# Designs tried in a protein design run: peptides against a protein of PDB entry 5B16. Part 3

Target 1, 136 residues: chain A of PDB entry 5B16
Amino acid sequence: TPSRINHNERLEFLGDAVVEFLTSVHLYYLFPSLEEGGLATYRTAIVQNQHLAMLAKKLELDRFMLYAHGPDLCRESDLRHAMANCFEALIGAVYLEGSLEEAKQLFGRLLFNDPDLREVWLNYPLHPLQLQEPNT
Target 2, 136 residues: chain A of PDB entry 5B16 as posed
Amino acid sequence: TPSRINHNERLEFLGDAVVEFLTSVHLYYLFPSLEEGGLATYRTAIVQNQHLAMLAKKLELDRFMLYAHGPDLCRESDLRHAMANCFQALIGAVYLEGSLEEAKQLFGRLLFNDPDLREVWLNYPLHPLQLQEPNT

## One batch from the design tools (peptide; made by RFdiffusion4, then SolubleMPNN)

Design b1_p8_4_s4 (from b1_p8_4 with S8K)
Fold by OpenDDE base, seed 4:
Structure b1_p8_4_s4 (fold): chain B 136 residues (1-136), chain A 8 residues (1-8)
Amino acid sequence: as target 1 above (136 residues)
Amino acid sequence: LPVAPLPK
């Protein structure tokens, strides 16, 4: 049977794609006049490890990780990297066991503390067949 | 849309 570490890495792989996809789709629709270079730059800012680690901190993953790994994560850079990876794995797991919608909701809730911005991000139409108008 | 500032 695969090790638990291998499972986590597989989930991380999946989660990375999900985070990239969700970010890309949302940026595409929210900024219809933004050129590809701008979209790509914005995406990078959202999904880079430093930012994902901050999102992970909102879930207090650092507390869980430090308890489990202790001195292995004593360096700040190591902790950030590990937190980003764990965040991706978590998103991957949510997608796998739940749905893309659930992953989107979790990700969106963490991206924005401002309820108005969160609502815009989460409720903006992401599919051509979505008939409801987004809240402004 | 603003994103959270990166840590120093």
Scores: peptide ipSAE 0.031, ipTM 0.682, DockQ to the pose 0.035; fails the geometry check
Fold by OpenDDE base, seed 2:
Structure b1_p8_4_s4 (fold): chain B 136 residues (1-136), chain A 8 residues (1-8)
Amino acid sequence: as target 1 above (136 residues)
Amino acid sequence: LPVAPLPK
């Protein structure tokens, strides 16, 4: 039987892609005039380990991780990296067991504490073609 | 967005 560690790494792999995708889509619509380089830089800032670790902290993932691997995660940099990975795994699990929409909702809730900002992120403008033909 | 500064 595969180890729990292997499952976590697989979920992390999936979650990384989901986080990247969700971030990319939102940035694309929110900044329609921003060039690719700017979009890429912005995405990197959002999905970098330090930021994802901060989001993980909001979920108190460090408490769970420290219970299991306290001595191994005593270094701040190690903990941050591990928390980022754990966050990705969580998003991956939410996507896998729920939906992309649920993953988006969770991610958005963690990105913004302010309801107004959260709403802007979650309800980004649809493409004109989508507005014209919502059923296509 | 407040999560990261907009690249210039």
Scores: peptide ipSAE 0.027, ipTM 0.649, DockQ to the pose 0.041
Fold by OpenDDE base, seed 5:
Structure b1_p8_4_s4 (fold): chain B 136 residues (1-136), chain A 8 residues (1-8)
Amino acid sequence: as target 1 above (136 residues)
Amino acid sequence: LPVAPLPK
């Protein structure tokens, strides 16, 4: 429905900010000596559509989307763009109805399959934990 | 990190 679509776009707007914020904070503390240009480059890599679409695929969002709008998403580039947007909307919804902490945990769990890497990402302060896992 | 390696 049009109303549902509008709400999804609003959630996407919010989720985009949440994902970018969480990413920025973590990168800032993980790399205390990295210059702004490097931080910005890493952030872009993490939040770009292709990567967010990969995270969305872990939630099998592609299956839901293809059932509903398969003909509209024939091209892979169109699908990943839509999946990235849906992922942002999901994060936005989790933040809105839950909390920033819940959004952070969901995002972190999807970023890393390894529990040790998740711990480094999700726990504060990040720098001391990074020193414990130098090859992370 | 999932997309980029850690800097040295």
Scores: peptide ipSAE 0.035, ipTM 0.674, DockQ to the pose 0.050; fails the geometry check
Fold by OpenDDE base, seed 3:
Structure b1_p8_4_s4 (fold): chain B 136 residues (1-136), chain A 8 residues (1-8)
Amino acid sequence: as target 1 above (136 residues)
Amino acid sequence: LPVAPLPK
């Protein structure tokens, strides 16, 4: 039977992949001399639940979740995980309904408050083939 | 790239 919860989990699944992909691509180009282990460590730092939860707070997702599910999310760690998952679901939805480019823009805007850093992250040169199909 | 300080 259709379940709203199942849909959110599906979006989370998709969003997790999108966030990881975008992070991987940008790190790969921004740090051309960094070894795989360093890239992986940096990626983990960006996409870890604690960090994604902070991004979710910028969207005030905590206010909505606590309103609806406060008793089940009384523990800080549980709330953090839920917020991270909700953020992933949101990114997944943006990708699904919009495009990878739109997901990239949203994610980048949340990652950096500094306009200069944001510019570097979002507009660092990509492979020509990636530039050819930016909307996929 | 800076990563925002994580709450402890």
Scores: peptide ipSAE 0.026, ipTM 0.656, DockQ to the pose 0.032

Design b1_p8_5_s1 (from b1_p8_5, 4 letters changed)
Fold by OpenDDE base, seed 2:
Structure b1_p8_5_s1 (fold): chain B 136 residues (1-136), chain A 8 residues (1-8)
Amino acid sequence: as target 1 above (136 residues)
Amino acid sequence: ASLKPLPL
């Protein structure tokens, strides 16, 4: 049987793709005149470990991680990387057990504390299939 | 890089 670590890494793999996808879709629609290079740079800024770690901190994931692996995560850079991975795994789990919509909502809520900015970010055109079957 | 302002 796979270890919990293996499951977490698999979830991280999935979550990484989900975060990348959601970010890409939002940026594509929010910045219709921005060239590919700009979109890519913006995406990188959103999904970089430092930023994802900040989002993870909003969920107090560091608290959970320190309880289990405090000595191993004593370095700030190590903790940041681990938190980013944990955040990806969480998003992956939400997508897997819930839906892409739920992952989008969670990600959006964490990205922006300002309700207006949050609404703008989340208010992008849905794919026809999503309109046909909400919460997928 | 840093986050850019979103259009409002």
Scores: peptide ipSAE 0.036, ipTM 0.720, DockQ to the pose 0.142
Fold by OpenDDE base, seed 3:
Structure b1_p8_5_s1 (fold): chain B 136 residues (1-136), chain A 8 residues (1-8)
Amino acid sequence: as target 1 above (136 residues)
Amino acid sequence: ASLKPLPL
């Protein structure tokens, strides 16, 4: 049966894949000499719950969650996991309702406060075929 | 925590 909770979990499922994909693509191009193990380690650092929770905090998702579910999220670890999941659901929704490009832009803007680092992350040269179809 | 710095 349709459930609002189920929809959020489905969006989280989708968002997890989008975040992992975007991270993988950018790391692959930014570190051309880094071996697979290093790429995987870096990806894990970017997409781990603690980091995604920090990104969620930039969007003040914690305030919304604490108002609605404060008693259930009294433990710091529980709140962190919930915020990370909520962030994934948000990215999933942006991808679903908008595009991969929009998800990329939002994610990149949150990843770096430094404008130079942000610029490198978002606009690092990709393969010519990828540049030809940027609107996927 | 902290992420590894990206190349500029």
Scores: peptide ipSAE 0.040, ipTM 0.726, DockQ to the pose 0.145
Fold by OpenDDE base, seed 1:
Structure b1_p8_5_s1 (fold): chain B 136 residues (1-136), chain A 8 residues (1-8)
Amino acid sequence: as target 1 above (136 residues)
Amino acid sequence: ASLKPLPL
């Protein structure tokens, strides 16, 4: 169990970076006239624990966690934090075992329920140099 | 928290 916890924390560490990176890249291109402060604020809104917990809930991760650790997560803030961490670990795992592209697709699909908004987010044109780089 | 609309 201690080993599993350590592995999850490592995945969380990786996933945090992936979520931050993907968010930053998409915001940068989608809002070309937005100043750094606006970009940073928007990014914070997307990657904050409260929002990531909502995304985790879409995957019904709370149901699984409550089965195993319900009493330990009785506080709303504790559950929210745990859900956010779990989501990051999941993204980290997807990146590690799959690719950055797969992580992007999963993250983007969860960000927007509206198919038009999702399409814009996921398929916005990238710089040619980015197309030359591997996704893993 | 709600995100601002994206450009279409």
Scores: peptide ipSAE 0.037, ipTM 0.726, DockQ to the pose 0.147
Fold by OpenDDE base, seed 4:
Structure b1_p8_5_s1 (fold): chain B 136 residues (1-136), chain A 8 residues (1-8)
Amino acid sequence: as target 1 above (136 residues)
Amino acid sequence: ASLKPLPL
């Protein structure tokens, strides 16, 4: 059986794709007149490690990691990177064990503190197939 | 620094 670390890395791999996908889809629909370069730049800003680490901090993941790995995460940059990876793994796990919808909901709740912006992000119409099968 | 609010 694979180690717990290897499993976490696999979840991180999956989560990275999910975060990237969700971000891409939402930006695509929310900004219909924005050119590819603008979309890509915006996506990068959302999914970069520094930002994901901030989202992870909202979940207080740093408390869990410092308890388990404190000495290895003494540098701020190391902690930030680890938090981003942990966040991706979490999203990956939510997608794997739950659904894309659940991953979307979690991600969206963390992206925006403003409930109005959150609602727009989460409830903006997507592709018809997604509307037909919202829980997949 | 945190991201700027989305221009929605």
Scores: peptide ipSAE 0.035, ipTM 0.711, DockQ to the pose 0.136; fails the geometry check

Design b1_p8_5_s2 (from b1_p8_5, 3 letters changed)
Fold by OpenDDE base, seed 3:
Structure b1_p8_5_s2 (fold): chain B 136 residues (1-136), chain A 8 residues (1-8)
Amino acid sequence: as target 1 above (136 residues)
Amino acid sequence: APLKPLPL
């Protein structure tokens, strides 16, 4: 039976989980004394549609979306939601075709323009097993 | 809103 599910929506579903997971892991290690409520609030700020849309803009997804679907995305809010979803789908694709490490690197590079903050985010000491198996 | 600053 042919799938009734759009492939992009499936990738978005996967990407949403990957973005949330990567964010959770990094926040957990970077803020060892922050309570769960604070961690959850910070995670929400990172993975919210408005923020993911800004990351998508760094990849010029707005230009691609406007060229392909300009009339349907005339509202700023509609474009923002679409860009956030496309960003998730992209991360999902990178994870699926590459690795979690590749998704981590791409996501981290987009999160911070400041090289020092980027370095801390990407290379903060993690669990030894994670260091030994970076490609999983 | 801006993200909370990360520790350096």
Scores: peptide ipSAE 0.069, ipTM 0.785, DockQ to the pose 0.145
Fold by OpenDDE base, seed 5:
Structure b1_p8_5_s2 (fold): chain B 136 residues (1-136), chain A 8 residues (1-8)
Amino acid sequence: as target 1 above (136 residues)
Amino acid sequence: APLKPLPL
């Protein structure tokens, strides 16, 4: 059985892919006339460590991290990186034990505080495979 | 925030 650390790193690996996939699909449908460079730039803005760390802060993950590893996270950049990784691991766990739909809902709720923007993001068309297998 | 406005 892998150690707790190994599990967290594996979940982070999975979560990174899930976050990038969900972001890509939603941007693709929301901006049908946006060129690849624009889509890529927008995706980067959403999934970069600094932004994911802000999402993690909404879940108060910073308090958990500081209690356990305060001395190791004395620099702002170190804290951002750790929080982003923890957020990815969380999304990975939600996908693994729940579903892609649940991961999408959690991610979307955190992305937008404005209910109207959230509604637009979450209700745009998805890939047919996701519609066919909503619990995968 | 790094996000651009979405079409409504």
Scores: peptide ipSAE 0.071, ipTM 0.793, DockQ to the pose 0.149
Fold by OpenDDE base, seed 1:
Structure b1_p8_5_s2 (fold): chain B 136 residues (1-136), chain A 8 residues (1-8)
Amino acid sequence: as target 1 above (136 residues)
Amino acid sequence: APLKPLPL
């Protein structure tokens, strides 16, 4: 039987791809005149460990992690990396057990506290083919 | 670093 660590690593692997995909799609449509370099830079800013760790903190994952692994996460960089990985695993789990749409909603809600920005991000018009299978 | 503004 695989350890819980192995399960989390697998979920992290999946979640990383989901976060990258969702970010890419939204940026592509929201910034139709932005060149590839700009899109890539924006994506990096969103999905980098430092930012994902901040999103994880909004869910107070750090409190749970410190209770269980505080001594092992004494370095700020170690905690940040672990938090980012945990966030990816969470998104992976939401996608796996729920849907891409559910992962999108959770991710978008955490990305923006401003309701207007959140609304634009989550509800920007998509290509008709994307609307046909929103929960894939 | 803060994200750049989205188009509204």
Scores: peptide ipSAE 0.060, ipTM 0.779, DockQ to the pose 0.148
Fold by OpenDDE base, seed 2:
Structure b1_p8_5_s2 (fold): chain B 136 residues (1-136), chain A 8 residues (1-8)
Amino acid sequence: as target 1 above (136 residues)
Amino acid sequence: APLKPLPL
C-alpha cells in the first residue's frame, strides 16, 4: 500500500500537467498573435511556485500544512515550495475525482478575483455547454 | 512577475 506521501507526489505529478495544460490552452486562445516565447513566458509566470503558492494561500492550505509540519516549514522558501506542490496535488485530485472542467473552474476562480477578468479567462476556449447556451 | 492584462 503506497504511503500518503506517495499519493500526494503522484497527485502533484498529475496536477502539474493539468495546470500546465489549462494555462497553455487559455493563453493560446486569449493571445492569438503572441509568439511562442511570449506564451511560454506568460505560462511560466502563471505556474511558477511563487504564484501557485499565492493561489494555495487563498485556500488557506498553509494553515493545514503548518498544523502538520510547522517546524519543517519555518523558512519562507520551503513553505512556498510546499504550498505550490500542495496546490498542484489539489488540482490533480480535482481532475482525477471530478473532471477537467472542474479543475478549470477551480483554477480560474483562484487566478482572478476580478469577475470580469475571470469571465474572460474561463471563456477561452468556450465550453460546449456555453456554446449551446450563450445567453445564459 | 505580475500577470499581463487580459483582453477585455
Scores: peptide ipSAE 0.062, ipTM 0.778, DockQ to the pose 0.149

Design b1_p8_6_s1 (from b1_p8_6 with P1R)
Fold by OpenDDE base, seed 4:
Structure b1_p8_6_s1 (fold): chain B 136 residues (1-136), chain A 8 residues (1-8)
Amino acid sequence: as target 1 above (136 residues)
Amino acid sequence: RLPVAPLP
């Protein structure tokens, strides 16, 4: 069986895609007049390691990581990258064991502290088929 | 994201 590290890397791979997908979809609908370059720039800002590490900090992942791997993560940059990767793995796990909706909810809750902005992000209409078949 | 290194 693959090591726990291998599993985490696989989850990270999946989570990276989920984070990018969710970000892309939401930006696409929330900013209908924004050109591709603007969408891409905004996406980069949301999904870059520095930002994901900040989101990870909201979950206090640093406390768990430092407990387990403190000596290896003494450098701020190392910790930041590890936290970003761990965040991706977490999102991947939530998607895998739960659903895309659950991953979306978790991600959205962390992105915005303002409840009004959060609600706009989470509840903005997507594809018409999703509106027609909300339970599918 | 960090590059994935092969496990020993």
Scores: peptide ipSAE 0.022, ipTM 0.614, DockQ to the pose 0.018
Fold by OpenDDE base, seed 2:
Structure b1_p8_6_s1 (fold): chain B 136 residues (1-136), chain A 8 residues (1-8)
Amino acid sequence: as target 1 above (136 residues)
Amino acid sequence: RLPVAPLP
């Protein structure tokens, strides 16, 4: 039987892809005139470990981690990295056991505290082609 | 703390 650690790493792998995908899609539609380099830079800012660790803090993941591995996470940088990884694993689990939509909603709720900004992120503008042909 | 870039 694989260790719990192995399972978390696998979930992290999946979650990393989900976070990047969701971020990419949203940025693509929210900034239709932004060049690839700008989109990539923006994405990096959103999904970098320091930012994901802050999102993890909103979920109080540090409390769970410290209960299990307190002595191993004494360094702030180590804790931040671990927090980011745990956040990715959580998103991966939500996607795996729920849906991409549920992962999107959770991620969006954490990204923005402001309800208006949250709404814009979660319900980004549809592409003109989607507006013209909603059934395709 | 790195803020999320503002939405349009």
Scores: peptide ipSAE 0.012, ipTM 0.601, DockQ to the pose 0.039
Fold by OpenDDE base, seed 3:
Structure b1_p8_6_s1 (fold): chain B 136 residues (1-136), chain A 8 residues (1-8)
Amino acid sequence: as target 1 above (136 residues)
Amino acid sequence: RLPVAPLP
């Protein structure tokens, strides 16, 4: 019988890919003159554990995690990694049960508190192929 | 904390 932990790790695997993809697409179009190295650096900054843990904190995931895994997450670095993983699993679940669009909306809303920045991020023109298949 | 930079 598959464990609940195994399911979470599978969702994390999927969520990691979704977060990376969404980040890559948005950066690609928002910075048309930025070279690959710059794009990669910016992506790393967005998807690194420390940042994803901050996004997880906005959802108060730390409260739930401490109750379930507190003894194993006594170190700050371990907690950050676990929170980042939990955030990825959440995005993975939203994508799996909903759509890429729903995952994009959730991720974008958490990335920026400023409404103007959020609007630019979420509504910047995407690739024509993605526009043709918005729910993929 | 991510550096705050305006989007283009």
Scores: peptide ipSAE 0.019, ipTM 0.638, DockQ to the pose 0.056
Fold by OpenDDE base, seed 1:
Order: C-alpha cells, then structure tokens, then sequence
Structure b1_p8_6_s1 (fold): chain B 136 residues (1-136), chain A 8 residues (1-8)
C-alpha cells in the first residue's frame, strides 16, 4: 500500500536520526580521547546498512518481510537494504510511540549479546542527558 | 561482526 510505504519512510527518517544520535552520544562519552575522525568512523560502522541489517535479523524481520515480499527481495543486497530501513523505521516507531529511553534500550540490547558490554554501553554515557531530559 | 566489543 502506497500509504504504508510513505509511513515507513517517515518512520525511517526519524529512526535514522535516533540511531545516529544515540550512537554519537554513547561513543562520545565512552571514548573521551578519541578524535572526531575516529568517532565518525566508529559511528559509521555501527549505523551502516550491513550492521543494521544484522540487528534486524536478530529480530527476525527477514522472516516477516519474506512472507510479504519474498520474490521482490530475492537479491541479498536488496534484502539487506530493506532490512536496514525496516530497522530504522522500527526504532523510529519505538521512539514515537514510546520514548528515547525505550529506543536506547532496544538498540543497546541488540548491539551486544554480552551482558557486561551491554551494561557498560547502556549505563555509561547518558546520565547527564537523562537529568536534562528526564522524560526522554 | 563489528569490533564494538573493545569497550572501555
């Protein structure tokens, strides 16, 4: 449905910003001595389509997408791009209907399977921001 | 797999 596509694109737009923001903030605080170029490169690695598609796969979005669009997404590259976009749209929806905190939690949980690494990522950077934006 | 594991 064209209308659904438009909605997904809008959510994707929002989700892209949320993912990039969250990633930037966390990297900034976790690596205080890393120069801008290093931070930017690291961010790119985290938010690139290939990686986001991997995160989408953890949610088994590909299975749902294949049921709906199987023949249209027969190419691996096309599927990766679609999954990455779908992941962004999902994050956008979580932010829109929930909160930035919920989006952060979801994203962080998917980034790391190791509980220790996950806790470091989720707990380290955002304390000051949470104080400034308690409802976000 | 991205080398995100080397967190401080």
Amino acid sequence: as target 1 above (136 residues)
Amino acid sequence: RLPVAPLP
Scores: peptide ipSAE 0.014, ipTM 0.646, DockQ to the pose 0.041

Design b1_p8_6_s2
Fold by OpenDDE base, seed 3:
Structure b1_p8_6_s2 (fold): chain B 136 residues (1-136), chain A 8 residues (1-8)
Amino acid sequence: as target 1 above (136 residues)
Amino acid sequence: PLPVAPLP
């Protein structure tokens, strides 16, 4: 079987796509008058490594990584890059073992500390079927 | 913190 490292890289690959997809869908519906260039810029801001690393910090991944690999991650930029990758791998794992909905909930809960903004992001109508069958 | 565009 592949090494644990290979598994983590594969999860990162999947998670990158999931984060990109979820972000794209939410922005598309939340900003119906925003042109493609604006949507792309906004998406980039949300999914860039620096931002994902901040989300990873909310999960205390930095503490975990520093305890295990502190000497290797002593440089702030190296830690930030590693945290972003780990965050993607985490989202990939949540999607793989759970569901897209679970990945969406986790990601959205981390994106906003403000409960009102969080509510808008998570519960804004994204698909007609969500209104018809909210329990699916 | 990164500057992010505001939600509607």
Scores: peptide ipSAE 0.030, ipTM 0.703, DockQ to the pose 0.037
Fold by OpenDDE base, seed 4:
Structure b1_p8_6_s2 (fold): chain B 136 residues (1-136), chain A 8 residues (1-8)
Amino acid sequence: as target 1 above (136 residues)
Amino acid sequence: PLPVAPLP
């Protein structure tokens, strides 16, 4: 049987793509006048490990991780990196087991504490094809 | 913390 570690890394791979995709799509629609360079910069800010680690902390992944692997995560930078990876794996798992919509909801809920900003992010109009195929 | 730019 494949290693659980390998599964986590595979999920991380998938989750990285999902996070980047969701971020890209939302930025594209929310900022219609922003040039590519601005979009790319904004995306980087959202998906960089430091930020994802902060999102992971909202899920208290640090508590779980420190309990299981505390000795290996004594350095703050190591913990941040591990938390970011774990967050990606989680998003990957949510996408795989559920849907892109579920991944979007989870990610969006974590991105913004402000309910108004969250609502704008999560409920911004999507492409007509996405509206026609809501269960994608 | 690294803040993300505000939404419109």
Scores: peptide ipSAE 0.032, ipTM 0.713, DockQ to the pose 0.036
Fold by OpenDDE base, seed 2:
Structure b1_p8_6_s2 (fold): chain B 136 residues (1-136), chain A 8 residues (1-8)
Amino acid sequence: as target 1 above (136 residues)
Amino acid sequence: PLPVAPLP
């Protein structure tokens, strides 16, 4: 059986895709007139390691990681990278064991502390066809 | 903190 580390790396792989997907979808709907380059730049800003590490810190993942790997993660840059990976793995796990909706909710709650901004992000405008035919 | 573009 794969080691726990291997499982974490697999979850990270999945979580990376989920974070990218959720971010892409939200940006696409929230900025309907923004060109691809702008969307890509915005996405990069949201999903870059430094930002994901900040989100991870809100969950106090650093405390858990330091307990397990304290000496190995003394350098701030190393910790940030590890935190970002751990965050991706967490999102991957939530998606895998729960649903995409649950992953979206968790990610959105961490992205914005302000409830109004959070609501806008989580409840972005749907495509007109989706509004007209919600069951399709 | 990383500046994130404001939402509409």
Scores: peptide ipSAE 0.024, ipTM 0.669, DockQ to the pose 0.039
Fold by OpenDDE base, seed 5:
Structure b1_p8_6_s2 (fold): chain B 136 residues (1-136), chain A 8 residues (1-8)
Amino acid sequence: as target 1 above (136 residues)
Amino acid sequence: PLPVAPLP
């Protein structure tokens, strides 16, 4: 029987995969001439803990976490790591209880503040099979 | 803040 912590870690595990997958797919299509090394570097930049923590901050996850565990997360590095994990868990939960499309929308909306960039990311054509089954 | 490369 998993504890609440275990559930969160499981969601984090799932969310990590979802974030990686969504990022990979979008980069693949958006940069058709970019070689694998460039794609990998770009993906790393998007999904690294520092960046995910920034996305988490947009959702003010730090406020919620500090209310519950302020002393445990007083160090910036600890908070950043925890926020990144919580962000992944959130994406995992959205995917699990909602859909891949919903996870994509949430993630994409947070990635770019610029409306034009956001629009390109969210609405760039993907593989036909993904269009057929957007919720899987 | 970490810069992200611009999209095409």
Scores: peptide ipSAE 0.036, ipTM 0.722, DockQ to the pose 0.036

